# Ledger of designs, part 68: peptides against a protein of PDB entry 6IDX

Target 1, 380 residues: chain A of PDB entry 6IDX
Amino acid sequence: KELAKLSADVTFATEFINMDGIIVLTRLVESGTKLLSHYSEMLAFTLTAFLELMDHGIVSWDMVSITFIKQIAGYVSQPMVDVSILQRSLAILESMVLNSQSLYQKIAEEITVGQLISHLQVSNQEIQTYAIALINALFLKAPEDKRQDMANAFAQKHLRSIILNHVIRGNRPIKTEMAHQLYVLQVLTFNLLEERMMTKMDPNDQAQRDIIFELRRIAFDAESDPSNAPGSGTEKRKAMYTKDYKMLGFTNHINPAMDFTQTPPGMLALDNMLYLAKVHQDTYIRIVLENSSREDKHECPFGRSAIELTKMLCEILQVGELPNEGRNDYHPMFFTHDRAFEELFGICIQLLNKTWKEMRATAEDFNKVMQVVREQITRA

## One batch from the design tools (peptide; aimed at target 1 N99 T129 L188)

Design b2_p23_5_s2 (made by RFdiffusion4, then SolubleMPNN; from b2_p23_5, 11 letters changed)
Fold by OpenDDE base, seed 4:
Structure b2_p23_5_s2 (fold): chain B 380 residues (1-380), chain A 23 residues (1-23)
Amino acid sequence: as target 1 above (380 residues)
Amino acid sequence: SLFERRSERLKKLQEKAAEEAKK
């Protein structure tokens, strides 16, 4: 107890570390010896002292043994562990993951996100906070391949559902620390979009061109039999497609693929457009046909607007940036949808189309409309 | 015409959207 209190002092910590005191603490944890009176209390203070000592940055986290890691992971993975031990064990694992890639690998083998999700199903917000913090640490330090797997897995839908039901919709006010961890999780989730945001369309890739053609088909030909083979386009059909791409509001009416060669937002804009066209088909068709049926120069260029809106959303959400330690702003909507970014795009493109109409905008007003829409999105 | 078909389709979609907004 006294050691745990004194370990916050850097002078004491330095002397204690120089006396191999931290090694003694690690050995106490490694021994797992439950024979001592007040073992749980002693262990809780031992873990506190260990954490406080390590927070001074004097000793590398890589000094810990695999036995120590297994014991700490055991306190997180075992049912009916003392809350005080569990809390400190979560914090230690978080710090280990954040400070060492070697420890991340070892910890990722000993614990599962599923086990951490169980600690979210409690009334203790401090336990919930450290559980999310450890999930965030694991997500942040995961290699690219594992990050995508963590994101796509049933585990994320379940994680989001549990966070929504037990944290966000919980009977307790969200503390600053929890709000920060929710913000971090949001940022890390949106950073998965970075690859697509930075992927240029290849204008020569037929499969990518077929997506643009599908956008045209959904908008204009959805009642016409798909049996018109894509290859038999007479010169009249090529001229027809150029007109259709103009009506879709692409900047390059001849080759719309060129509009997706700029990064950001690259292919992410095409993904959003395709999602809108497939999931919200009536909304997509309505937006396109409203603008294609106008003769008054007040047409909202859908293709250009979708690209610039995707870019704007990436800027607002800071896609590709690391979480900032001082930020606590999270959007509950991002925990309600599996494809929250694409759904946000779908809401914002409707807002853009509405704002364009209300402003009676022309193509010359495009940047002004985008500025107004940015202000509307950032105030919501 | 192609224009008439698109206009009719748009009208139906607007009517549907107006009905959904009343619920």
Scores: peptide ipSAE 0.065, ipTM 0.681, DockQ to the pose 0.009
OpenDDE base, seeds 1, 2, 3, 5: peptide ipSAE 0.010, 0.041, 0.045, 0.033; ipTM 0.353, 0.639, 0.659, 0.598

Design b2_p23_5_s3 (made by RFdiffusion4, then SolubleMPNN; from b2_p23_5, 11 letters changed)
Fold by OpenDDE base, seed 1:
Structure b2_p23_5_s3 (fold): chain B 380 residues (1-380), chain A 23 residues (1-23)
Amino acid sequence: as target 1 above (380 residues)
Amino acid sequence: SLFERQMKRFKKLQEKAAKEAKE
């Protein structure tokens, strides 16, 4: 206890480290010797002293042994561990992951996100916060391939559900520290959209062109009586499609694929449009048809609006940026749905369409409408 | 608290990583 207190002092820490005192503490953990009376209390103070000493940044985290890592990971993975030991063990693992890529690799082999989820199902918000902080550290330090796997994993859906039910909807007010970790998790999750945001459409890719064609089909062919036989000549079909793409509000109504060559938002805009069309088909058809039937120059161009809105949402959510210090502005809605970004897009595109009508906007007012919509989204 | 110190350290590491990603 006294050592743990003194270890917070930089002068003492420097002297103690120079005497290899930190190595003695690591060996004490490595030994795993449970034979002592008050072992849990002694271990808790040992881990506290270790953390305080390492926080001075005098010693590299790479000095720790594999045995030490396994012992600390063991305290996190075992169900019957003292809360004080668990808290310090989570904090040590977080610090290891953040400070060393080598330690990240070793820790990622010893612990699973599933084990960390169990620590979210407790009433102690500090334990919950450290568990999320460690998940965030693992997610931040994961290679790109593993980050995508973590996002796609059933664990992510389960993690989202557990956070929503046990943290956000818990019987306790969310502290600033927890709010920050939820913000970090949100930012790291949205950064997975960066690849799609920076992916240019290839106008020669038939599969991508088929998605644009599917948007047209859902908007215009779903209500058309099956009696209009597809037999009208290839040229009439091309001319018909050009008209349909104009009614869909693409900037390049001859070749809509060109609208998705700009990055950001690239293919992410097309993903959002397709999601809206398939999951919220009635809303999609309504928005398209309400504007396609207008001859008064007050039509809201859906395709252009969807692209620019996707770009705007990426800017607002800071897609591709690392989490900022001091921010704690998490959105609970992003924990309610697996495809929360696409659902947000679906809400915001309706808001945009409404705002366009209310402003009696024309194509010349497009940027003004987008500015008003930005203000509405950022105030909500 | 130990918790507050660790949270502060986490934030500093995020700031460092954010600087390194901009370089």
Scores: peptide ipSAE 0.020, ipTM 0.479, DockQ to the pose 0.589
OpenDDE base, seeds 2, 3, 4, 5: peptide ipSAE 0.000, 0.018, 0.000, 0.000; ipTM 0.323, 0.487, 0.308, 0.326; seeds 2, 3, 4 fail the geometry check

Design b2_p23_5_s4 (made by RFdiffusion4, then SolubleMPNN; from b2_p23_5, 13 letters changed)
Fold by OpenDDE base, seed 2:
Structure b2_p23_5_s4 (fold): chain B 380 residues (1-380), chain A 23 residues (1-23)
Amino acid sequence: as target 1 above (380 residues)
Amino acid sequence: SLFDKLMEKRRKLQEKAAKEAKE
């Protein structure tokens, strides 16, 4: 206890480390000797002192043995560990992951996100915070190929649901540190959208063209009786498609694929449009048809609006930005649904369409409408 | 608290790790 308290002082830490004191602490953990009276209390203070000493940055985290790592991982994986030991073990693992890629690899073999989920279901917010911090650390240190797997593991309805129900909707106020870790987790989740946001549509990719064609089909052919004769020549079909793409509100009526060549928002806008069309089909059809049936200059261009809204949402949510140490703002909405960005898009596109109608906007008012919508989204 | 002090140091490490992960 006294050692743990003194270990917070850099002068003491330097002297203690110079006396190989940290090696003695690591050996105490490695030995696993449960034979000592008050073992749990002694271990908790040992881990505290170790963590405080290491946080001075005097000793490399790579000095720890594989036996030490396994013992610490063991304390996190065991169901009946003292709360103080568990908390310090999570903190040590997080620090090891953040400070060393080599230690990350070893820890990623010993610990799964599934094991960390159990530590989110506890009433101790400090344990919950360290569990999320460790998830964030694992996410940050994961190689790019494994980031998607971790994202998918995070996209596991279970982790999001547990965070939502046990952390965000918990009976205790969220402390600043938990809010920060939730913010970081959210930023890391939004960064998964960056690839799609920066992906240009290839106008020659038939599969991508088929998505645009599917948007047209859902809007116009789903209501049309299949009896419209397939026999109108290829040129008439192309001319019909140009009209349909105009009604969809694309800027390039001849080749809508060109509207998705600008990054941001690139293909992410098309993903949002397709999600809306498939998951919220009635809303999509309503928005498109309400504007396509208007012979007046008050038509809201859906395609253009969807692209610019996607870009705006990326700007508001700071997609592709790194987590900032000073921020703690998170959106609980993003823990409620696996496709929360696309759902937000679906809400915001309806808001845009409503605002367009209320303003009696024309194509010349487009930027004014977008500015009003931005203010509405940022105030909500 | 001890927790708050330890976590304050970790925010900087986390931001550093995020920068390194984007490079």
Scores: peptide ipSAE 0.412, ipTM 0.921, DockQ to the pose 0.896
OpenDDE base, seeds 1, 3, 4, 5: peptide ipSAE 0.408, 0.400, 0.409, 0.399; ipTM 0.919, 0.916, 0.920, 0.916

Design b2_p23_6 (made by RFdiffusion4; failed a check: the pose's geometry)
Pose (drawn by RFdiffusion4):
Structure b2_p23_6 (pose): chain A 370 residues (1-223, 234-380), chain P 23 residues (1-23)
Amino acid sequence: KELAKLSADVTFATEFINMDGIIVLTRLVESGTKLLSHYSEMLAFTLTAFLELMDHGIVSWDMVSITFIKQIAGYVSQPMVDVSILQRSLAILESMVLNSQSLYQKIAEEITVGQLISHLQVSNQEIQTYAIALINALFLKAPEDKRQDMANAFAQKHLRSIILNHVIRGNRPIKTEMAHQLYVLQVLTFNLLEERMMTKMDPNDQAQRDIIFELRRIAFDAETEKRKAMYTKDYKMLGFTNHINPAMDFTQTPPGMLALDNMLYLAKVHQDTYIRIVLENSSREDKHECPFGRSAIELTKMLCEILQVGELPNEGRNDYHPMFFTHDRAFEELFGICIQLLNKTWKEMRATAEDFNKVMQVVREQITRA
Amino acid sequence: YPQHVLEWMERRAIRRRKLFFAK
């Protein structure tokens, strides 16, 4: 108890650390008996002292043994133990992950997605905060080539809806540190879109060109003389600037292939809305048609700008858009809503092709004021 | 992600621990 008090003082901490005092604590956790059942209070003070001592930055986090790591992960992976022990354990794991790639790798193997998500279902906001913080730390430290798989795994176990039901709509008001973790989670989540945003289409890749052909087919085949007239104009009546080679339009980065993903999502998941938008504007040979392909690419770019895809998380922000916690594919759903908004605004302005940038500005104002 | 992000996350975690563990 006394050690937990004094360890926050650097003057004391240095003295204790210089006698390998941290090892006394780690050895106790590694091999001490009946710690959770008979000595939980002592164990809580031990973990408090350990974290306080490590927070002074005198020694590397890489000093910790695999045994110590496994024991702390064990306290998190178990059917919940004492709240004080769990809080400190989650905090220790977060610090280990943030401070070492090696510790991240070992911890990622010792804790499951389901175990971490289950700690969000406790009524204690600090436990919830550290759970989200550990999840954020795993995302931050995950190799670029593993982060997407981790996101899918958390999504399949309903991380989003658990956060929505147990944190955002929970009884306890969200305090500043929890709000910060939600901000960080949202930033990391949007940043999963960044690679596709910056990926150019290869116009010479037939498989990629066939995706555009399929997009056009879904819409034009919903319309016979009129259908023939649409196809004679290649991709003009689908609204692409490059009428003959629309794949070239997807070399613009941002938005790149993310724009293609959004269009395909709208066509497959919301086929009626996609067909309505395209057919209202595919036989319009007055200058008043809303060009789908060009509009979708620019809208995708605009949404990426509005939502700050690619921005790094920082210490100063605690903001988040709560509606993104209500749908597994909220970004793509937002695209669909905004493309319908764009078409409505286009008609309200009796817009022509020359008005394209003006309409996009009005749409930007409508989205950002909402 | 850049290292500075991990560092500031850790610094903030330390401050949060001081706040929660003082209760």

Design b2_p23_6_s1 (made by RFdiffusion4, then SolubleMPNN; from b2_p23_6, 16 letters changed)
Fold by OpenDDE base, seed 4:
Structure b2_p23_6_s1 (fold): chain B 380 residues (1-380), chain A 23 residues (1-23)
Amino acid sequence: as target 1 above (380 residues)
Amino acid sequence: MPQEVLDNFLKRLKEINKKTNSK
């Protein structure tokens, strides 16, 4: 107890470290020997002293043994561990993950996100905070391939649901520390969009071109009486598609693929458009057909608007930026749906289309409409 | 964005979508 208190002092920490004090503490944890009276209390203070000593940055986190990691991970994975030990063990694991990529790899082998989710189902907000902090650390330090796997897993739906129900909708006020961890998790989740945001469409990729064709199909073939089978002429088909892509509001209505070569938002805009077209088909068709039937120059260019809106949403959500210290502005809505970004897009594109009509906008007013929509989204 | 405003915005939009799908 006194050691744990004194370990917060840098002068004491330096002297204690010089006496191999950290090595003694690590060996106490590694031994796992419950033979001492008050073992749990002693261990809790040992872990506190270890954290406080390591927080001075005098000793590298890489000094810890695999046995130490396994013991700490064991305290997190065991269901009947003392709350004080659990809290400190979560904090130690977080610090290890944040400070060492080698330790991250070892910890990621010993602990699953599923085990950490169990610590979110408790009434203790501090335990919940440290559990989310460790999840965030693991997510931040994960290789890109593993981050996507972590995000796509049933674990994310479950994690999202547990956070929503046990943290956000809990019967207690959210502390600043928890709000920060929820913000961090939100930022890290949106950063998974960065790859798609920075992916240029290849105009020669047939699979990507087929997505644009599918957008056309969903918009225009749903109303086509099967009796108007377009006559077999390849030229009439090309001219028809050019007209359809113009009605869809692409900037390059001859080759819409060129509109997705700009990054940001690259392919992410196409993903959003396809999601809208498949999941909210009636909304998509309504927006497209309402604008495609207009000859009054007040048509909202859907394709252009969808691209610029996707870019705007990425800017507002700071996609590709690391979480900032001291921020705690999280949005509960992003914990309500698995595809919250695409749902937000589907919402905002309707807002854009409405705002365009209300302003009686023309193509020349495009930037003004986008500015008004930005203000509407950011003030919301 | 204030948490409350975005939740209200989404709630309003769900209501708009429900009203539009019910017409």
Scores: peptide ipSAE 0.015, ipTM 0.365, DockQ to the pose 0.016
OpenDDE base, seeds 1, 2, 3, 5: peptide ipSAE 0.008, 0.016, 0.000, 0.012; ipTM 0.391, 0.342, 0.285, 0.370; seeds 1, 2, 5 fail the geometry check

Design b2_p23_6_s2 (made by RFdiffusion4, then SolubleMPNN; from b2_p23_6, 15 letters changed)
Fold by OpenDDE base, seed 2:
Structure b2_p23_6_s2 (fold): chain B 380 residues (1-380), chain A 23 residues (1-23)
Amino acid sequence: as target 1 above (380 residues)
Amino acid sequence: MPEEVLKNELKRLIKMRKKTESK
């Protein structure tokens, strides 16, 4: 206990480390010797002293043995471990993952996200915080190939549901530390959109063109009796499609694929549009037709608006940026749905369309409308 | 419309979707 308190002092820590004191602490953990009276309390103070000593950055985390890692991972994976030991063990594992890629690899072999989820189902917010912190650390340090698997494990409705029900909707106020970890998890989740945000549409890819054609079909052919297949020649069809793409509000009415060659938001805008068209079809059709039937200069260009809104949302959500230690602003909505970004897009595009109408905007007012919508989203 | 009305509407829309997802 006294050692744990003194270990917070850098002068004491330096002297204690120079006396190989940290090696003694690691050996106490490695031995696993439960023979001592008050072992759990002693171990909790040992782990506290170890953390405080390591936080000075004097000793590399790579100095720890595989036996030490296995003992600490054992305290996280075993049932009925003392809460004080569990909390410190989670914190040690987090620090190991954050400070060493070699330790990350070893820890990722010893623990599963499923084991960490069990620590979210408890009434102790500190344990929940360190469990999410360790999940975040593992997610951050995962190689790109495994990051998608972890994302899929997070997209496992279970982790989000557990966080939502046991953390966010818990009967207790969210502390700053937990709010930060929820923010970090949100940022790391949005960073999965970066690939699509930076993917340019290939105008020569027929499959990608077929998505744009599907947007047209959903907007204009879903109400048309399939019997009115325009039997008119290929040129009339192309001219008709150009009109439809104009009505959809694309900037390039001849080749809408060109609107998705700019990154950001690249293909992510097309993904959002397709999601809206398939999942919220009535909303999509309404927005498109309300603007396409206007003979006045007050049409809201859906295609252009969707692209610029997607870009704006990526900027607001800081897609591709690392989490900031000073931030704790998380949105519970992003834990409610698997496709939370696309759902946010679907809300915001309706807000944009409403704002456009209320402002009686023209194409010249486009940037003003976008600025007003940005302020509305950021202040919500 | 006052900025407050749009904030309230956004909050309402978010709250409505939360209700539809909880059904």
Scores: peptide ipSAE 0.000, ipTM 0.291, DockQ to the pose 0.018
OpenDDE base, seeds 1, 3, 4, 5: peptide ipSAE 0.000, 0.000, 0.006, 0.005; ipTM 0.322, 0.315, 0.332, 0.321; seeds 1, 4, 5 fail the geometry check

Design b2_p23_6_s3 (made by RFdiffusion4, then SolubleMPNN; from b2_p23_6, 18 letters changed)
Fold by OpenDDE base, seed 2:
Structure b2_p23_6_s3 (fold): chain B 380 residues (1-380), chain A 23 residues (1-23)
Amino acid sequence: as target 1 above (380 residues)
Amino acid sequence: MPKEVSENFLKWLKEQFKKTSSK
């Protein structure tokens, strides 16, 4: 107990480390010997002293043995561990993951996100905070391939639901530390969009072109009796599609694929359009047809608007930026839906379309409309 | 969202998300 308190002092820490004191603490953990009276309390103080000593940055985290890592991971994975030991063990693992890529690899083999989710289903907010912090650390240090796997995993939907129900909707005020971890998780979740935001469409990829064709089909063929498939030659069909892509509001109405070659927002804009068209079909069709039937030059170009809005939302959300220390601005609404960005897009595209109508905008006013929409989103 | 997002927009947005999540 006194050692744990004194370990916060850098002078004491330096002297204690020079006396191999930290090695003694690690050996106490490694031994796992329950032979001491008050073992749990002594272990909790040992882990506290270890953390405080390591926080001075005098000793590399790579000094820890695999036996130590396994012992700490064991405390997180075992259901009957003392709360005080669990909390400190989560904090140690977080620090290990953040400070060493080699320790990250070892910890990622010993602990699953599923095991950490169990520590979110508790009444202790500090345990919940350190569990989310460790999840965030694992997510941040994961290779890109593993991040996408973590994102697509049933674990993430479950994690989101558990966080929403047990943390955000809990019967207790959210502390600053928890609010920060929720902010970090939100940032890391939106950063999963970066790959798609930076992916250029290949105009020669038929599968990607078929998505644009599907957008056309949903907008224009959903009301057309399949019997009126114009059996007219390939040239008339191509000319028809050019007209349809113009009505969809693409900048390149001859080859809409070219509108998605610019990054950002690249393919992420197409993903948003497709999501809107499939999940909110009535809203999509209404927006497209209301503007496609206008002959007054006040048509809102959906395709161009969707691309520029996607880019704007990425800028506002700071997609691809690392989470900042001291920020705690999380939005509970984004934890209510798995496709929160696409839902945000679907709401904002309606706001854009409304703003366009209210301004009586033309194509020349496009940038002015986008600026007004930005201000509606960002000005208090 | 950054602190730059308007409280009015966030309030309105929360109401829209409630409407979409209840469907």
Scores: peptide ipSAE 0.119, ipTM 0.689, DockQ to the pose 0.023
OpenDDE base, seeds 1, 3, 4, 5: peptide ipSAE 0.087, 0.098, 0.108, 0.098; ipTM 0.682, 0.689, 0.683, 0.677; seeds 1, 3, 4 fail the geometry check

Design b2_p23_6_s4 (made by RFdiffusion4, then SolubleMPNN; from b2_p23_6, 15 letters changed)
Fold by OpenDDE base, seed 3:
Structure b2_p23_6_s4 (fold): chain B 380 residues (1-380), chain A 23 residues (1-23)
Amino acid sequence: as target 1 above (380 residues)
Amino acid sequence: MPQEVLENFLKRLKKWNKKTNSK
């Protein structure tokens, strides 16, 4: 207890480090020796003193042994650990992951996201906060391949549901620290969209063109079997499709694939459109047909609107930006659905279509409508 | 043994703390 208090003093920390004090603390953890009276309390103070000493930045995190890492990871992975030891062990692992890529690799081998999820199912918000903080640290430091695997684990209904039910809908006010970790998790989750946001459509890729054709089919030929492959469409058939692509509100009526070559939002806009068309088919068909049948120049161009809305949502959600310290603005809605971004798009495209009608907008008002929609989304 | 190293360290630390608080 006295050591933990003194470790906050830089002068004491410097002398303690010069006396090999950190090495003594690490060896105490490594030994795992339960022989001392009040072992749990002593260990909790040892881990506190270790954190306080390391926070001075005098000693590199890379000095820790693999045995030390295994002991700390063991305290997080074991179900019957003192809460005070667990909290400090989570904080130590977080700091290790954040400060050293070599320690990240070792920790990622010793601990699973599933083990950390168990620490979210507790009434202690501090344990929950450090568990999410460690998940966020692991996510942030993960190589791209492992980040996608972690994303798939986050997209797993389980983590999302646990955060929603045990953290967000908990019987206690969300503290600033937890709100920050939820913000960080949200930012890191949306940053997975960056790849698709920056992926240009290849106008020569037939599979990608077939998605655009499927959007047309769902809107206008809902009863026609997809087995009518776009055979060698005579010029009349190309002209018919050009009309359909105009009714869909694409900017390039001849080759809608060109509308998805601009990044951002690239292929992410097409993903959103296809999701809307398949998952919310009635809403999609309604939006397209209501605007395709208008001859009054007040048609809302769905294709253009979907692309610009996807771009706007990426800007609002700061897709591709790193999480900032001191921010705590998280949206509980993103924890309610597995495809929360696509669902948000589906809500916002309906809002856009409504706002367009209410404003009696024309194609010249497009940017004004988008500005009003941005204000509506950012105030919600 | 790790315990003897710790006890010796704690004894040194206690001596140091007495020396710094008496200045």
Scores: peptide ipSAE 0.018, ipTM 0.390, DockQ to the pose 0.026
OpenDDE base, seeds 1, 2, 4, 5: peptide ipSAE 0.015, 0.012, 0.012, 0.008; ipTM 0.389, 0.366, 0.366, 0.368

Design b2_p23_7 (made by RFdiffusion4; failed a check: the pose's geometry)
Pose (drawn by RFdiffusion4):
Structure b2_p23_7 (pose): chain A 370 residues (1-223, 234-380), chain P 23 residues (1-23)
Amino acid sequence: KELAKLSADVTFATEFINMDGIIVLTRLVESGTKLLSHYSEMLAFTLTAFLELMDHGIVSWDMVSITFIKQIAGYVSQPMVDVSILQRSLAILESMVLNSQSLYQKIAEEITVGQLISHLQVSNQEIQTYAIALINALFLKAPEDKRQDMANAFAQKHLRSIILNHVIRGNRPIKTEMAHQLYVLQVLTFNLLEERMMTKMDPNDQAQRDIIFELRRIAFDAETEKRKAMYTKDYKMLGFTNHINPAMDFTQTPPGMLALDNMLYLAKVHQDTYIRIVLENSSREDKHECPFGRSAIELTKMLCEILQVGELPNEGRNDYHPMFFTHDRAFEELFGICIQLLNKTWKEMRATAEDFNKVMQVVREQITRA
Amino acid sequence: AAAAKEASLAEMRRRAIRRRKAF
């Protein structure tokens, strides 16, 4: 107990650390008997002292043994133990992950998505905060080529709805540090879109060109002389600036292939809305048609700007949009809603092609005021 | 870009320690 008190003082901590005092603590955790059952209080003070000593930055986090790591991960992976032990264990794992790529790799193997998510279901906000913090730390440290798989795994176990039901709509008001972790989670989540935002279409890739053909087919085949007239104009009546080679429009980055993903999502998941928007504007040879392809690409870019896809998380922000915690595909759903808004605003302005940038500005103002 | 990522991660580490002490 006394060690936990004094270890926050650097003057004391240095002295204790210089005698390998941290090893006394790690050895106790690695091999001490009955720690959770008979000595849980002692163990809580031991973990408090350990974290306080490590927070002084005198020694590397890489000093910790695989045995120590496994024991701490064990306290998290178990059907919940004492709250004080769990809080400190989650905090130790977060610090290990943030401070070492090697420790991240070992910890990622010792804890499951389900075990971490289950700790969000406890009524204690600090346990919830550290659980989200550990999840954020794993995302921050995951290799670029593994982060998407991790997101899918957390999504399949319902991370989003558990946060919505147990944190955002929970009984206890969200305090500043939890709000910060929700902000970081949202930033990391949006940043999963960044690679596709910056990926150009290869116009010479037939498979990619066939996606645009399929988009056009879904809409034009819902319309016979009128259908024929639409197809004679290639992709003009689908609203692409490059009428003959719409794949070129997707070389603009941002939004790149993310715009294509959004269009395909709208067509497949919300086929009636996609068909309505395209057919209201595919036979319009007055200058008043709303160009779908051009509008979708620019809207995708606008949403990426508004939601700050690609921005790094920082210390100063605690903000988040709660509605993104209500749908697994909230970004794509937002695209669909905003493309309908864009078409409504376009008609309200009796807009022509020359008004394109003005309409996009009004839509930007609508979205950002909402 | 790598330097900016590392600066951001350092901020998260500092805040994690402060949060722990506050809790």

